# Ledger of designs, part 75: peptides against a protein of PDB entry 5EG6

Target 1, 151 residues: chain A of PDB entry 5EG6
Amino acid sequence: RLRSQTVSTRYLHVEGGNFHASSQQWGAFYIHLLDDDESEGEEFTVRDGYIHYGQTVKLVCSVTGMALPRLIIRKVDKQTALLDADDPVSQLHKCAFYLKDTERMYLCLSQERIIQFQATPCPKEQNKEMINDGASWTIISTDKAEYTFYE

## One batch from the design tools (peptide; made by RFdiffusion4, then SolubleMPNN)

Design b1_p23_2_s1 (from b1_p23_2, 11 letters changed)
Fold by OpenDDE base, seed 4:
Structure b1_p23_2_s1 (fold): chain B 151 residues (1-151), chain A 23 residues (1-23)
Amino acid sequence: as target 1 above (151 residues)
Amino acid sequence: SAFSSDIPESLISRNAKPVKAAK
C-alpha cells in the first residue's frame, strides 16, 4: 500500500526549474498525504496513514523541492477517473491526479510538457470522468532519488 | 468543451515545506 513516501513516476520530471516530460527518465517525488481542508501554500501539514483514492496529496520533487498544486488522487477504470472510489491506492493500477478547486482539470502529459487537461463528463455515468492516456499515471514506490528508464 | 492549459505558475511551489502534524 501507498503511504506518504518517495515514489517514482515515468515522464514527470523537474529540469531547469520547471516541470517537464522525459520519456527516458523517471522522476522521484515525495507524495504527501494532506487533510482535505489543507490550504494551498509553500508550507503544508503532512498526515500519516495509507493513502486512499479521493484524498488530497502533494507531489514534491525529491531533488529540487518544487511542488505541484494540491491534487486529489483518483482511481482509473479503463479511460475514466472514478470520482467516488475511496479504497487504498494500489501500485498495480494507474491513477489520475485531479487539480483541486478546478473544473475537472487533471495533471497531464502532452508531448514534452506537463499541463492540466480538462476531463469530459460521462453522461451515463455521473461518478466518472473521461480522461486521456496522458492523464493516467503509474506510481512505483521507491527510496531512490533518481531513476533512468531504458527500453 | 474540454481544453488544456498551463498550470498556473502561482500554484507551483518553488520550495515546498512539508511539516509533520503536531502530536
Scores: peptide ipSAE 0.628, ipTM 0.913, DockQ to the pose 0.913; fails the geometry check
Fold by OpenDDE base, seed 5:
Structure b1_p23_2_s1 (fold): chain B 151 residues (1-151), chain A 23 residues (1-23)
Amino acid sequence: as target 1 above (151 residues)
Amino acid sequence: SAFSSDIPESLISRNAKPVKAAK
């Protein structure tokens, strides 16, 4: 099970003061659990416990200290993000990162860039919205917070 | 319709400061 800890994810990387994508690298990040009412900012309060889908998290680069905006981690089923899943996050299972307080914007890989991509509503399934492959992420826990990994 | 855009730079933290909540 996943909690506030160091994780690795493929593609996402920080270089030259910017987030970018590399197919040859697994970036090392801290994933921090936040309260639902935590405000956006450089300083934030970290909560203990296992992370569940639907909760708010911060991804912080273990090397540079750079961080993405507040994200809601959501469960992925094929090419859809589940809006009502609340079970504990499973490592190695694909997840999506919704940018909090946006209109269906998700963290997305596009070529060598890290962007936000707007999901499409599913008319027949109100608890789902369609994402592209670039918005599906795999995370693995690691104890080597100071290193990036190469394949 | 769906679209993509850059993440606003104002939302990127250059030096994140995580603080543990008091128990």
Scores: peptide ipSAE 0.643, ipTM 0.916, DockQ to the pose 0.923
Fold by OpenDDE base, seed 2:
Structure b1_p23_2_s1 (fold): chain B 151 residues (1-151), chain A 23 residues (1-23)
Amino acid sequence: as target 1 above (151 residues)
Amino acid sequence: SAFSSDIPESLISRNAKPVKAAK
């Protein structure tokens, strides 16, 4: 199970002062659990406990300290993000990062760029949103701060 | 239809400051 901790994510990294994507690189980030009512900002309060799907998190680059906007971590089922899953985050499965307070925007890999991608509502499954492959992420916990590696 | 765009720069923190919750 995942707690507020250092994690490694494939593709996502920071270079030249910007978030960037590399198909062969695993970046090191801190994932921080936030309260649902935590406001956006450079400073934020980190909560203890296991991270569950549906909760608000911050991803902070372990090297540069750069951070993405507040995200809601969501469970992925094939090419869909589950909107109502609330079980503990599993490192065995991919996840999606919904950009909080947006209209279905998800953190997405597009070539060498990190962008936001608008998910499409599932017509017959209201608890799901259709995402592309670039919006599904693999995260692995690590005890190594500022650790990056290439595949 | 779906669309994609850049993440607004104003939402990117250049130097994040995580603060441990008070116990």
Scores: peptide ipSAE 0.651, ipTM 0.918, DockQ to the pose 0.929; fails the geometry check
Fold by OpenDDE base, seed 1:
Structure b1_p23_2_s1 (fold): chain B 151 residues (1-151), chain A 23 residues (1-23)
Amino acid sequence: as target 1 above (151 residues)
Amino acid sequence: SAFSSDIPESLISRNAKPVKAAK
């Protein structure tokens, strides 16, 4: 189970004041749990506890303080994001990060860039959205916020 | 149709300020 804590995320890295992708580096971040009604901004209120799918989170670079927009962490089933899953987040599974209050936009790796990718609706499965491989993320809990893993 | 685009810079925090909830 995952809680508000420091994590390492493959490919997601901050350098030169920008988010970018690195196949050789794992970024060090803190994942913060937010209330569902928390507003977007530089300052935000964080909550303690175990993170569940469907909840709002903030990823903050431990080194630079850079942060992505509010994200909803969602469970991934193969190449689909599950919209209704609300069980505790497991580090054993890949996850997707929906950019909150967007039209199905997900945090996505594209070559050396970090972008948003619009998921495709599943007509026969209303609780699922099709995402690409670049929108599936692996997160690993770490004990140090400053730790960077190199491949 | 699906598309990809840059994340709006206005949504990127340069100096995030996490604040613990008052208890």
Scores: peptide ipSAE 0.641, ipTM 0.916, DockQ to the pose 0.918

Design b1_p23_2_s2 (from b1_p23_2, 10 letters changed)
Fold by OpenDDE base, seed 5:
Structure b1_p23_2_s2 (fold): chain B 151 residues (1-151), chain A 23 residues (1-23)
Amino acid sequence: as target 1 above (151 residues)
Amino acid sequence: SAFSSDIPEELISKNAKPKRAPK
């Protein structure tokens, strides 16, 4: 299970003061659990406990301290993000990061760029949104504050 | 329809400051 901790994720990196994609490395980040009503900003209050799908999180680069906007971590089933899943986050499954307070925008990699990608509503399933492979992320926990894994 | 765009720069934190809630 996942809690507020250091994690590693493929592709997502910070270099030259910007987020970018690197296919050769796993970037090191802190994932922080926030309250659902936490406002956007550089300062934020971290909550204890296991992270569940549907909850709000902050991803902070372990090296630079740069952070992405508030995200809602969602469970992925094949090419869809599940909107109503609320079980504990499992490292055995891919996840998606919905940019909070947007119209279905998800954190996505495109070539060397980190962008936001708009998911498509599922025609027959209101609790699902269709995402592309670039919006599906694999995260693993690590005990190192600054950990870089080279593939 | 679906589209992609850059993440707004104003939403990126250059120096994040996580604070722990009191125990």
Scores: peptide ipSAE 0.646, ipTM 0.917, DockQ to the pose 0.905
Fold by OpenDDE base, seed 4:
Structure b1_p23_2_s2 (fold): chain B 151 residues (1-151), chain A 23 residues (1-23)
Amino acid sequence: as target 1 above (151 residues)
Amino acid sequence: SAFSSDIPEELISKNAKPKRAPK
């Protein structure tokens, strides 16, 4: 289970003042739990407790302090993001990061770029959205704020 | 929104400033 803490995720990286993707590097980030009504901005209030799917989070580069937009962390089942899952986030499962207040846009890896990619509604399952492989992320908890793993 | 695009730059924070508050 995850709390507001340091994490490592493959591919997502900050280099040269920009988010980018690296197949050989694991970036180190803080994942911060936010209130659902927290506004977007550089300054934000972090809440304590275990992070659950469906909650709003901020990913902050532990080295540079750069941060992505507010994200809703969602549970992934195969190639779909679950919209109604609300159990605690597990490191055993991949997750997806929905860009809050967008039309099904998810944080996505595309070659060397970090982009937003629109999920496709599941016609037969309204509680799911189809995402691509680049929108599925693995999060690993770490106690090292500056942790960087190279493959 | 387009099906794929760059993340708007204005939504990227250069210097995040988290403030902790108990819950």
Scores: peptide ipSAE 0.644, ipTM 0.917, DockQ to the pose 0.779
Fold by OpenDDE base, seed 1:
Structure b1_p23_2_s2 (fold): chain B 151 residues (1-151), chain A 23 residues (1-23)
Amino acid sequence: as target 1 above (151 residues)
Amino acid sequence: SAFSSDIPEELISKNAKPKRAPK
C-alpha cells in the first residue's frame, strides 16, 4: 500500500530546471494525496492516509521541489487505464497518471521528454482507456527523501 | 486537444509548497 510519502519512479527526472527522461535513472519524488476539490497551485494541502486509485495526487521532486500538475492515479491493466478502480494503490501494478481536468491526457514518456499523451476511448468498455507503454509507470516506495537508483 | 503535447508550463510548479491540513 502507498501513503503520502517519498517514492522512486523509473525515467522521470528533473535536470536543469526541467522534467526529463533518463534511460538509466530513477527519480526521487514525494507523492502527496490531495482532496478531490483541491485547486491547482504551488501551495496545496496534503492529506494523510492510504492512496487509492482514482484519487488526486501531486508529484514533487525531492531534490528540486518542482512539481507536476495535479494527477489522478489510475490502475493499469495491460495497456489500459481503469477509470473506476478505487482500491488501494499497489506497487505490484504499474499505474497511469491522468492529468486532472484534461481530455484523457496522461503523463507520458517520449524519448527524452515528459509529455502528455491522449488516451483512446474503449468503445466496448466505457470504464477503460487505451494508453501507450510510455504512459505506464512503476513506482517504488522509499523512506529516503533523496534516493537515486541506477539501472 | 492534441494527441500528444507538452505539459503547459504554467501548470508546472517551480517551488512546490505542500502544507498540512488544518486541525
Scores: peptide ipSAE 0.642, ipTM 0.916, DockQ to the pose 0.816
Fold by OpenDDE base, seed 3:
Structure b1_p23_2_s2 (fold): chain B 151 residues (1-151), chain A 23 residues (1-23)
Amino acid sequence: as target 1 above (151 residues)
Amino acid sequence: SAFSSDIPEELISKNAKPKRAPK
C-alpha cells in the first residue's frame, strides 16, 4: 500500500525548471496525501494514512521542489479511469492523475511534454472515463529521496 | 470534444512546502 512517501515515476521528470517527459528516465517524487478540502498553493498540509483512489495528492519533485497542481489519483482499467474506485492504491497497476477541479483533465505524456488531456465520457459506463495511453502512469515506491533510474 | 493543453503555470509550484498537520 502507498502512503505519503517518495516514489519513482516513469517519464515524469523535471529539468531546466520545467516538467518534461523522458522515455529513458524515472523521476523521483514525493507523493503527499492531502485533505479533500485542501486549497491549491505552494504550502499545503500533508495527511497521514494510506492513499486511496479518489483522494487528493500532490506530486513534488524530490530534486527541485517543484510541484504539480493538486491531483486526484484514480484507478486505471485498460484504457479507462475509474471514477468510483476507492480502494488503496496498488503499485501493481497503473493509475491516472485527474487535475482537480477541471473538466476531465488528466496529467498526460505527449512526446517530450507533460500536459493535461481531456478524458472522454463513457455514456454506457458512468463510472468510467476514457483516457489515452499517455495518461496512464506507473508508480513505484522507493526509500530513496533522490533516485533517478535510467533505461 | 477532447482536447489537450499546457498545465496553467500559475498552478505549478516552484518551491513546494509540505507541512504536517498538528497532532
Scores: peptide ipSAE 0.648, ipTM 0.918, DockQ to the pose 0.921

Design b1_p23_2_s3 (from b1_p23_2, 12 letters changed)
Fold by OpenDDE base, seed 1:
Structure b1_p23_2_s3 (fold): chain B 151 residues (1-151), chain A 23 residues (1-23)
Amino acid sequence: as target 1 above (151 residues)
Amino acid sequence: PPLSRDIPEELISRNAKPIKAPK
C-alpha cells in the first residue's frame, strides 16, 4: 500500500527548472494525499492515511520542490484507466494520473517531454477510459527523499 | 483524435509548500 511518502518513478525528472523525461533516471518525488476539494496552489494541506485510487494527490520533486498540478491517481488495467476503483494504491499495479479539472487529460510521457494526453472514452464501459502506454506509471516507494534510481 | 497539450505553466509550482493537516 502507498501513503504520503517519498516515491520514485521512471522517466519523470526535474532538471533546469522543468519537468522532462529521462529514460535513464528515476525521479524522486513526494506523493502527498490531498482532500478532494483542495484548491490548486503552491501551498496545500496534506492529509494522513493510505492513498486510494480516485483520490487527489500532489507530486513534489524531492530535490527542487517543483510540483505538478493536482492529480487524481487512478488504477490501470491493461491500457485503460479505471474511473471507479477506490482500493488502496498498490505498487504492484501501474497507475495513471488524471489532471484535475480537465477533459480526460492524463500525465503522459512523450519522447523527452512530460505532457498531458487525452484519454478515449470506452463506449461500452463507462467506468473505463483508454490511455496510451505513456500514461501508465510505475511507482516505487522509497525511504530516502534524496535517493534517485538509475538504469 | 485525442488531444495532447503541454502542462500549463501556471499550474506548475516552483516552490511547493505542503502543510500538514492538524492532528
Scores: peptide ipSAE 0.600, ipTM 0.909, DockQ to the pose 0.934
Fold by OpenDDE base, seed 2:
Structure b1_p23_2_s3 (fold): chain B 151 residues (1-151), chain A 23 residues (1-23)
Amino acid sequence: as target 1 above (151 residues)
Amino acid sequence: PPLSRDIPEELISRNAKPIKAPK
């Protein structure tokens, strides 16, 4: 499941044929690793192995089969997305999802809506882009029994 | 100011079909 850090109770899910952010419900998603040159489409080839930051992924709802566009998963440090991080993805770290082939657009939570929001360049740090809180996500494994706190 | 947009509907898959790479 995916949780935005903006509101600890907001989770990515699919309802009514659309992607939403819910304060009460969450969806389970497959994170599929793709080749960097994999084309966009409903059908895609999945690679084996651990996912690293900087790699291309597909988020697929385990229930509905709906999927977001190809994303590049990036490590988040404070309020910035790191462009050159390439270590294995960890549940202990925040992440951001860059919409592939866009001008710095990232998957973002805005109230109950899922949108794309443009990151701001960091002129003094070429390897970083400033993102808003809604574009910072936490990956939580569904294999773990976790307590969910609601405000 | 930074730009915000909806995600294009044509880029959203309704029935994703992952295929394992042949070994």
Scores: peptide ipSAE 0.606, ipTM 0.904, DockQ to the pose 0.924; fails the geometry check
Fold by OpenDDE base, seed 5:
Structure b1_p23_2_s3 (fold): chain B 151 residues (1-151), chain A 23 residues (1-23)
Amino acid sequence: as target 1 above (151 residues)
Amino acid sequence: PPLSRDIPEELISRNAKPIKAPK
């Protein structure tokens, strides 16, 4: 299970004042649980408790303090993001980060860049939308505030 | 085809300030 805590993920790193991809370095980030009605901004209120799929989160670089826009963490099944999953986030599963208030845009790795990429609707399965491999993320928790992981 | 875009810079926080809810 996952609470507001420090996590690490591959291919997401902050360097030179920008988010970018690193094949060898795992960036250390705070993942913060927000209310669904929390507004976008530099300042935000963090809530306690277990993070569930479908909830709004903020990823903040533990080193630089830089943060991505508000994201909705979603469960991934193969190459699809599940829109109605609401169980607690499991570190055993891949996840996707939907950019809140967009048309199916997800946080995505593209070569050396971090971008947003649009998911494709699944007409026969309304509770799913197809994402590419670059939009599937693996996160691991850490108790180290400035933890760095090298593969 | 699916659309790809950069993350809007105005949505990136340069100095995030998380505020913990009171217990």
Scores: peptide ipSAE 0.609, ipTM 0.908, DockQ to the pose 0.895
Fold by OpenDDE base, seed 4:
Structure b1_p23_2_s3 (fold): chain B 151 residues (1-151), chain A 23 residues (1-23)
Amino acid sequence: as target 1 above (151 residues)
Amino acid sequence: PPLSRDIPEELISRNAKPIKAPK
């Protein structure tokens, strides 16, 4: 199970002072569990415990210290993000990162760029919204912050 | 249609500072 720790994720990388995508690299990041009411900022309070879907997290580059905006980690089922899943995050499944306080915007890989991309509501299933493949992320826990994996 | 946008630069931390919660 996942807790506040170092993780590797495919494609997401920091280079030249910016987040970007590398088709051959797994970037090393800290994933930090936050309280749901934690404010956006450079400084933030990290909570202990296993991370569950629906919780707020911060991804911090282990090398540069650069961080993405507050994210809500969500469970992915096929091509949909589940809005109400709250079980512990499993590394066996892909996840999605909802940009907190946005209109269905998710962290997304678009070729060499890291962007936010809007999910499409599922009219027949209000607890789901459809995401593209670029918004589905694979994460692997690691014991070293400097770990970098090349495909 | 679904929107795509850059991540706002002002929301990106250049030097994130995680602080452990008080025990």
Scores: peptide ipSAE 0.638, ipTM 0.916, DockQ to the pose 0.937; fails the geometry check

Design b1_p23_2_s4 (from b1_p23_2, 14 letters changed)
Fold by OpenDDE base, seed 5:
Structure b1_p23_2_s4 (fold): chain B 151 residues (1-151), chain A 23 residues (1-23)
Amino acid sequence: as target 1 above (151 residues)
Amino acid sequence: MPYQSEIPESLISKNAKPKKAAK
């Protein structure tokens, strides 16, 4: 299971003061669990416990200290993000990062860029919305905060 | 095509400061 801890994720990196994509290495980040009502900002309160789908998290670069906006981690089923899943996050499955308080915007890889991508509602399935492959992320827990490995 | 754009820079933290919850 996943908790507030150091993780490694493919493609997502910080270089030159900006988030960018690198296909050759895995970036090191710390994932922090937040309360649902935590406000956006550089300072935030971290909560203990196992992270569940639907909860709010912060991804902080272990090297630079740069952080993405507040995200809601969601379970991925094939090409869709599940809106009502609330079980503990499994590192065996890909996940999606919904940008909190947006209209279906997800953290997305587009070539060498990190962008936000708007998901499409699923017809006949209100609990799902369609995302592309670039919006599906793999995260792996690591022991070292600055750990980086190459593919 | 679905809408896509850059993440607003104002939402990016340059120096994140995580705080531990009070005991």
Scores: peptide ipSAE 0.634, ipTM 0.919, DockQ to the pose 0.894
Fold by OpenDDE base, seed 4:
Structure b1_p23_2_s4 (fold): chain B 151 residues (1-151), chain A 23 residues (1-23)
Amino acid sequence: as target 1 above (151 residues)
Amino acid sequence: MPYQSEIPESLISKNAKPKKAAK
């Protein structure tokens, strides 16, 4: 199970002072569990415990220290993000990262860029919203903060 | 309908400072 730790994820990378996508290698990041009421900022309090879907997290580049905005990690079912899932995060499945305090914006891979992409509400399923493939992320835990590998 | 955009730079931290919860 996932906890505040170092992880590796496909594509997400930091280079030249900006987040971007690498088609060749996986990036190394720290994923930090935050309280739901933690405010946005450079400094944040990290909580212990296993990460569950629906919780707030921070992704910090293990090399540069650059961090994305606060994210809600959400469970993915096919091409939809689940809004009410709260079970422990499984590394066997892809996840989505909702940008906290936005209107359905998700962390998304678009070609060589990292962007925010607005999910589409599911008209018949209020607990789901449709995301694209670029908004589905694979996370692998690692004990090495600087570990990277090529696909 | 749905749109995409760059993540606001103001929300990106250049030097993240995670701190351990007080015990």
Scores: peptide ipSAE 0.637, ipTM 0.920, DockQ to the pose 0.918
Fold by OpenDDE base, seed 3:
Structure b1_p23_2_s4 (fold): chain B 151 residues (1-151), chain A 23 residues (1-23)
Amino acid sequence: as target 1 above (151 residues)
Amino acid sequence: MPYQSEIPESLISKNAKPKKAAK
């Protein structure tokens, strides 16, 4: 189970004051649990507890302090993001990061860039949205505040 | 093709300031 803590994730990295992608690097981030009603901004209140799918989180670079917009962490099943999953986040499964208050936009790796990618609704399964492989992320908890892994 | 774009810079924090919730 994850809580507000430091994590490592493949591809996502900060360099030169910008988010970018590196297939050979694991970036170090803080993942912070927020209330669902927490507003967007540089300052935010971090909540205690284990992170569940469907909850709002902030990813903050442990080195630079740069942060992505508020995200909804969602469970991934194959090439789909699950909209109704609410169980505790498992490190054994990939996850997707929905950009909160957008039209199905997900944090996505596109070549060497970090972008937002619009998911496609699943007509036959209302609880799922189709995402690409670049929108699936692997998160590993770490006790190291500043840890960079190079492949 | 599905729509894609850059993340708006206005939504990216250059210096995030997490704070603990009041107990």
Scores: peptide ipSAE 0.636, ipTM 0.920, DockQ to the pose 0.901
Fold by OpenDDE base, seed 1:
Structure b1_p23_2_s4 (fold): chain B 151 residues (1-151), chain A 23 residues (1-23)
Amino acid sequence: as target 1 above (151 residues)
Amino acid sequence: MPYQSEIPESLISKNAKPKKAAK
């Protein structure tokens, strides 16, 4: 089970003061659990406990301290993000990061860039949104803040 | 075609300041 801790994620990397993609290495980040009512900002209150899908998190680069906007971590089934999943986050499955308070925007890898990409609603399945492969992320828990995983 | 764009710079923190909740 995942909690506020250090993690390694494929492609997402910070270099030269910017978020970008690296095909050779995985970046090291802190994933922090936030309260659902936590406001956006450089300063934020971290909540203890295990992370569940649907909860608000912050990804902070363990090296530089740079952070992405507040994200809602969502469970991924193939190429769809599940909107109502609330079970504990499992490292056995990929996840998606919904940019909180947006119109279906998800954290996405596009070539060398880290962008936000709009998911397509599923008319027949209102609890799902279709995402592309670049919006599916793999998280591996680590015990070291400076851990770097090379492919 | 799905919409895509850069993440607003104003939402990116240069130095995140995580605070522990009071217990």
Scores: peptide ipSAE 0.634, ipTM 0.920, DockQ to the pose 0.919

Design b1_p23_3_s1 (from b1_p23_3, 12 letters changed)
Fold by OpenDDE base, seed 2:
Structure b1_p23_3_s1 (fold): chain B 151 residues (1-151), chain A 23 residues (1-23)
Amino acid sequence: as target 1 above (151 residues)
Amino acid sequence: SSEFAARSRDLPFYKNAKPIPAP
């Protein structure tokens, strides 16, 4: 299970005052759990507890303090983001980061850039949105130094 | 403070996040 803590992820990196992609580096970030009604801003109230899919989180670079907008962490099934999953986040599963209060925009890796990518609605499955591989992320708790995963 | 990237699909970000502990 994942709680508000420091995590590591591949491809997402902060350097030179900007977010960018790096296949050679693992970025270190704080993942903070927020209330669903928490407003956007530089300042935000962190909540204790285990993070579940569908909840609002903040990603903050542990080195620079730079942060992304509020995100909803969603479960990924193949190339789809699940809109109704609410079980505890598993580090063994890929996840997607929906930019809260947007029209299906997700945190996405595109070549050397970090962008927001608009997901496509699933025509026959209203509880899913189609994302690309660049919008699927794997995160590892820094407390698990020996943790190994395969993409 | 927050900034927007030059490209429309680039992510906005905050330069200095301020997490506040839970009450």
Scores: peptide ipSAE 0.282, ipTM 0.709, DockQ to the pose 0.414
Fold by OpenDDE base, seed 5:
Structure b1_p23_3_s1 (fold): chain B 151 residues (1-151), chain A 23 residues (1-23)
Amino acid sequence: as target 1 above (151 residues)
Amino acid sequence: SSEFAARSRDLPFYKNAKPIPAP
C-alpha cells in the first residue's frame, strides 16, 4: 500500500525550473495525501494515512520543491482510468493523475513534454474515461521498505 | 479549439510547495 512518502516515476522530471519528460531518469517526488476539501495553493495541509484511489494528492519534486496542482490519483485498467475505484493504491498497477477540477485533464507524457491530456468519456461505461499510454504512470516507493515493482 | 489545445499543453505549477502537517 501507498502512503504519504517519497515515490519515483519514470519520465516525469523537473529540470531548469520546469516539468519535462526524461527517458533516462526516474523523477523523485513526495506524494502528499490531502483532504478532499483542501483548497488549491502553494501551502497545503497534509493528511496521514494510506492513500486510496480517488483521493486528492500533491506531487512535490524532492529536489526542487516544485509542485503540481492538486491531483486525484486514479486506478488504471488497460487504457482507461477508473472514476469510482477507492481501494488502497497498489504499486502492482499503473495509475493516472487527474488534474482536480478540470475537464477530464490528466497528467500525460507526450514525446519530450509533460502536458495535460483530455480523457474521452466512455459512453457505455460511466465509471471510466479513456486515456492513452502516456497518461498511465508506474510509481514505486523509495523511502519505505514495503513496495512492489514490476518492470 | 486552438485555445484549448494551447492550454492543454501548459502545465501550471508552484515553485515552492509548502506542505503543512495536520494539527
Scores: peptide ipSAE 0.306, ipTM 0.707, DockQ to the pose 0.622
Fold by OpenDDE base, seed 1:
Structure b1_p23_3_s1 (fold): chain B 151 residues (1-151), chain A 23 residues (1-23)
Amino acid sequence: as target 1 above (151 residues)
Amino acid sequence: SSEFAARSRDLPFYKNAKPIPAP
């Protein structure tokens, strides 16, 4: 299970004051659990407990302190994001980061850039959205502020 | 990818995050 802590993920890296893609470097981030009603902003109140899919989180670079907007962490099944999954986040599963209050925009790797990428609704399944591989993330928990994962 | 009709745009960010511990 995952809780508010430091995590590492491939392809998401902060460099030069911006978010960039890196195939060989793993970025270290604090993942903070927020209340669903937490407002957007530079400041945010962190909630204790295990993180579940569907909950609102903040990703903060452990090194630079840079942060993304509020995200909803969603479970991934194949190439779809599950909108109604609410079980505890597992490191065994890929996840997607929906940018909260957007039109199906997800944190996505596109070539060498980190972008917002709009998911496509599933025609027959309203509880799913189609995402590409770039919007599927593997996260690894770590107790280290600075962490490098070698594959 | 070309598999989906999707829109991409730049990712906004904050320069200095300020997490506040739960009370």
Scores: peptide ipSAE 0.276, ipTM 0.692, DockQ to the pose 0.681
Fold by OpenDDE base, seed 4:
Structure b1_p23_3_s1 (fold): chain B 151 residues (1-151), chain A 23 residues (1-23)
Amino acid sequence: as target 1 above (151 residues)
Amino acid sequence: SSEFAARSRDLPFYKNAKPIPAP
């Protein structure tokens, strides 16, 4: 189970005052759990506790302090993001970062760029939407004391 | 900070995030 903590992910990196992709570097970020009703902005109130899929989070670069807009962390099943999964986040699974209050926009790696990618709805499965491989992220905690294995 | 646009391909961001610790 994941708590508000520092994490690392491949490809997502901050350099030169912007987010970009790097195949050689792991970006260091702090993931903050927010209330579902937390407003968008530079300032945000952090919650304590374990992070579950479907909850609102902020990713802040540990080095520069740069941050992305509010994200919903979602569980990934193959090529789909699950919209209704609510179990604790596991580092054993890939995750997707939905940009909150957008039309299915996800944080996505596209070659050397980090972009918003619009997922496609699944007509036969309302609880899923299709994402590409670039929108699937592997995260690892940098503080093992704040993470416990989830079964 | 950059303006947030819900339908933009470009990724908006904030230059100076200010997390407030939980009470």
Scores: peptide ipSAE 0.288, ipTM 0.712, DockQ to the pose 0.425

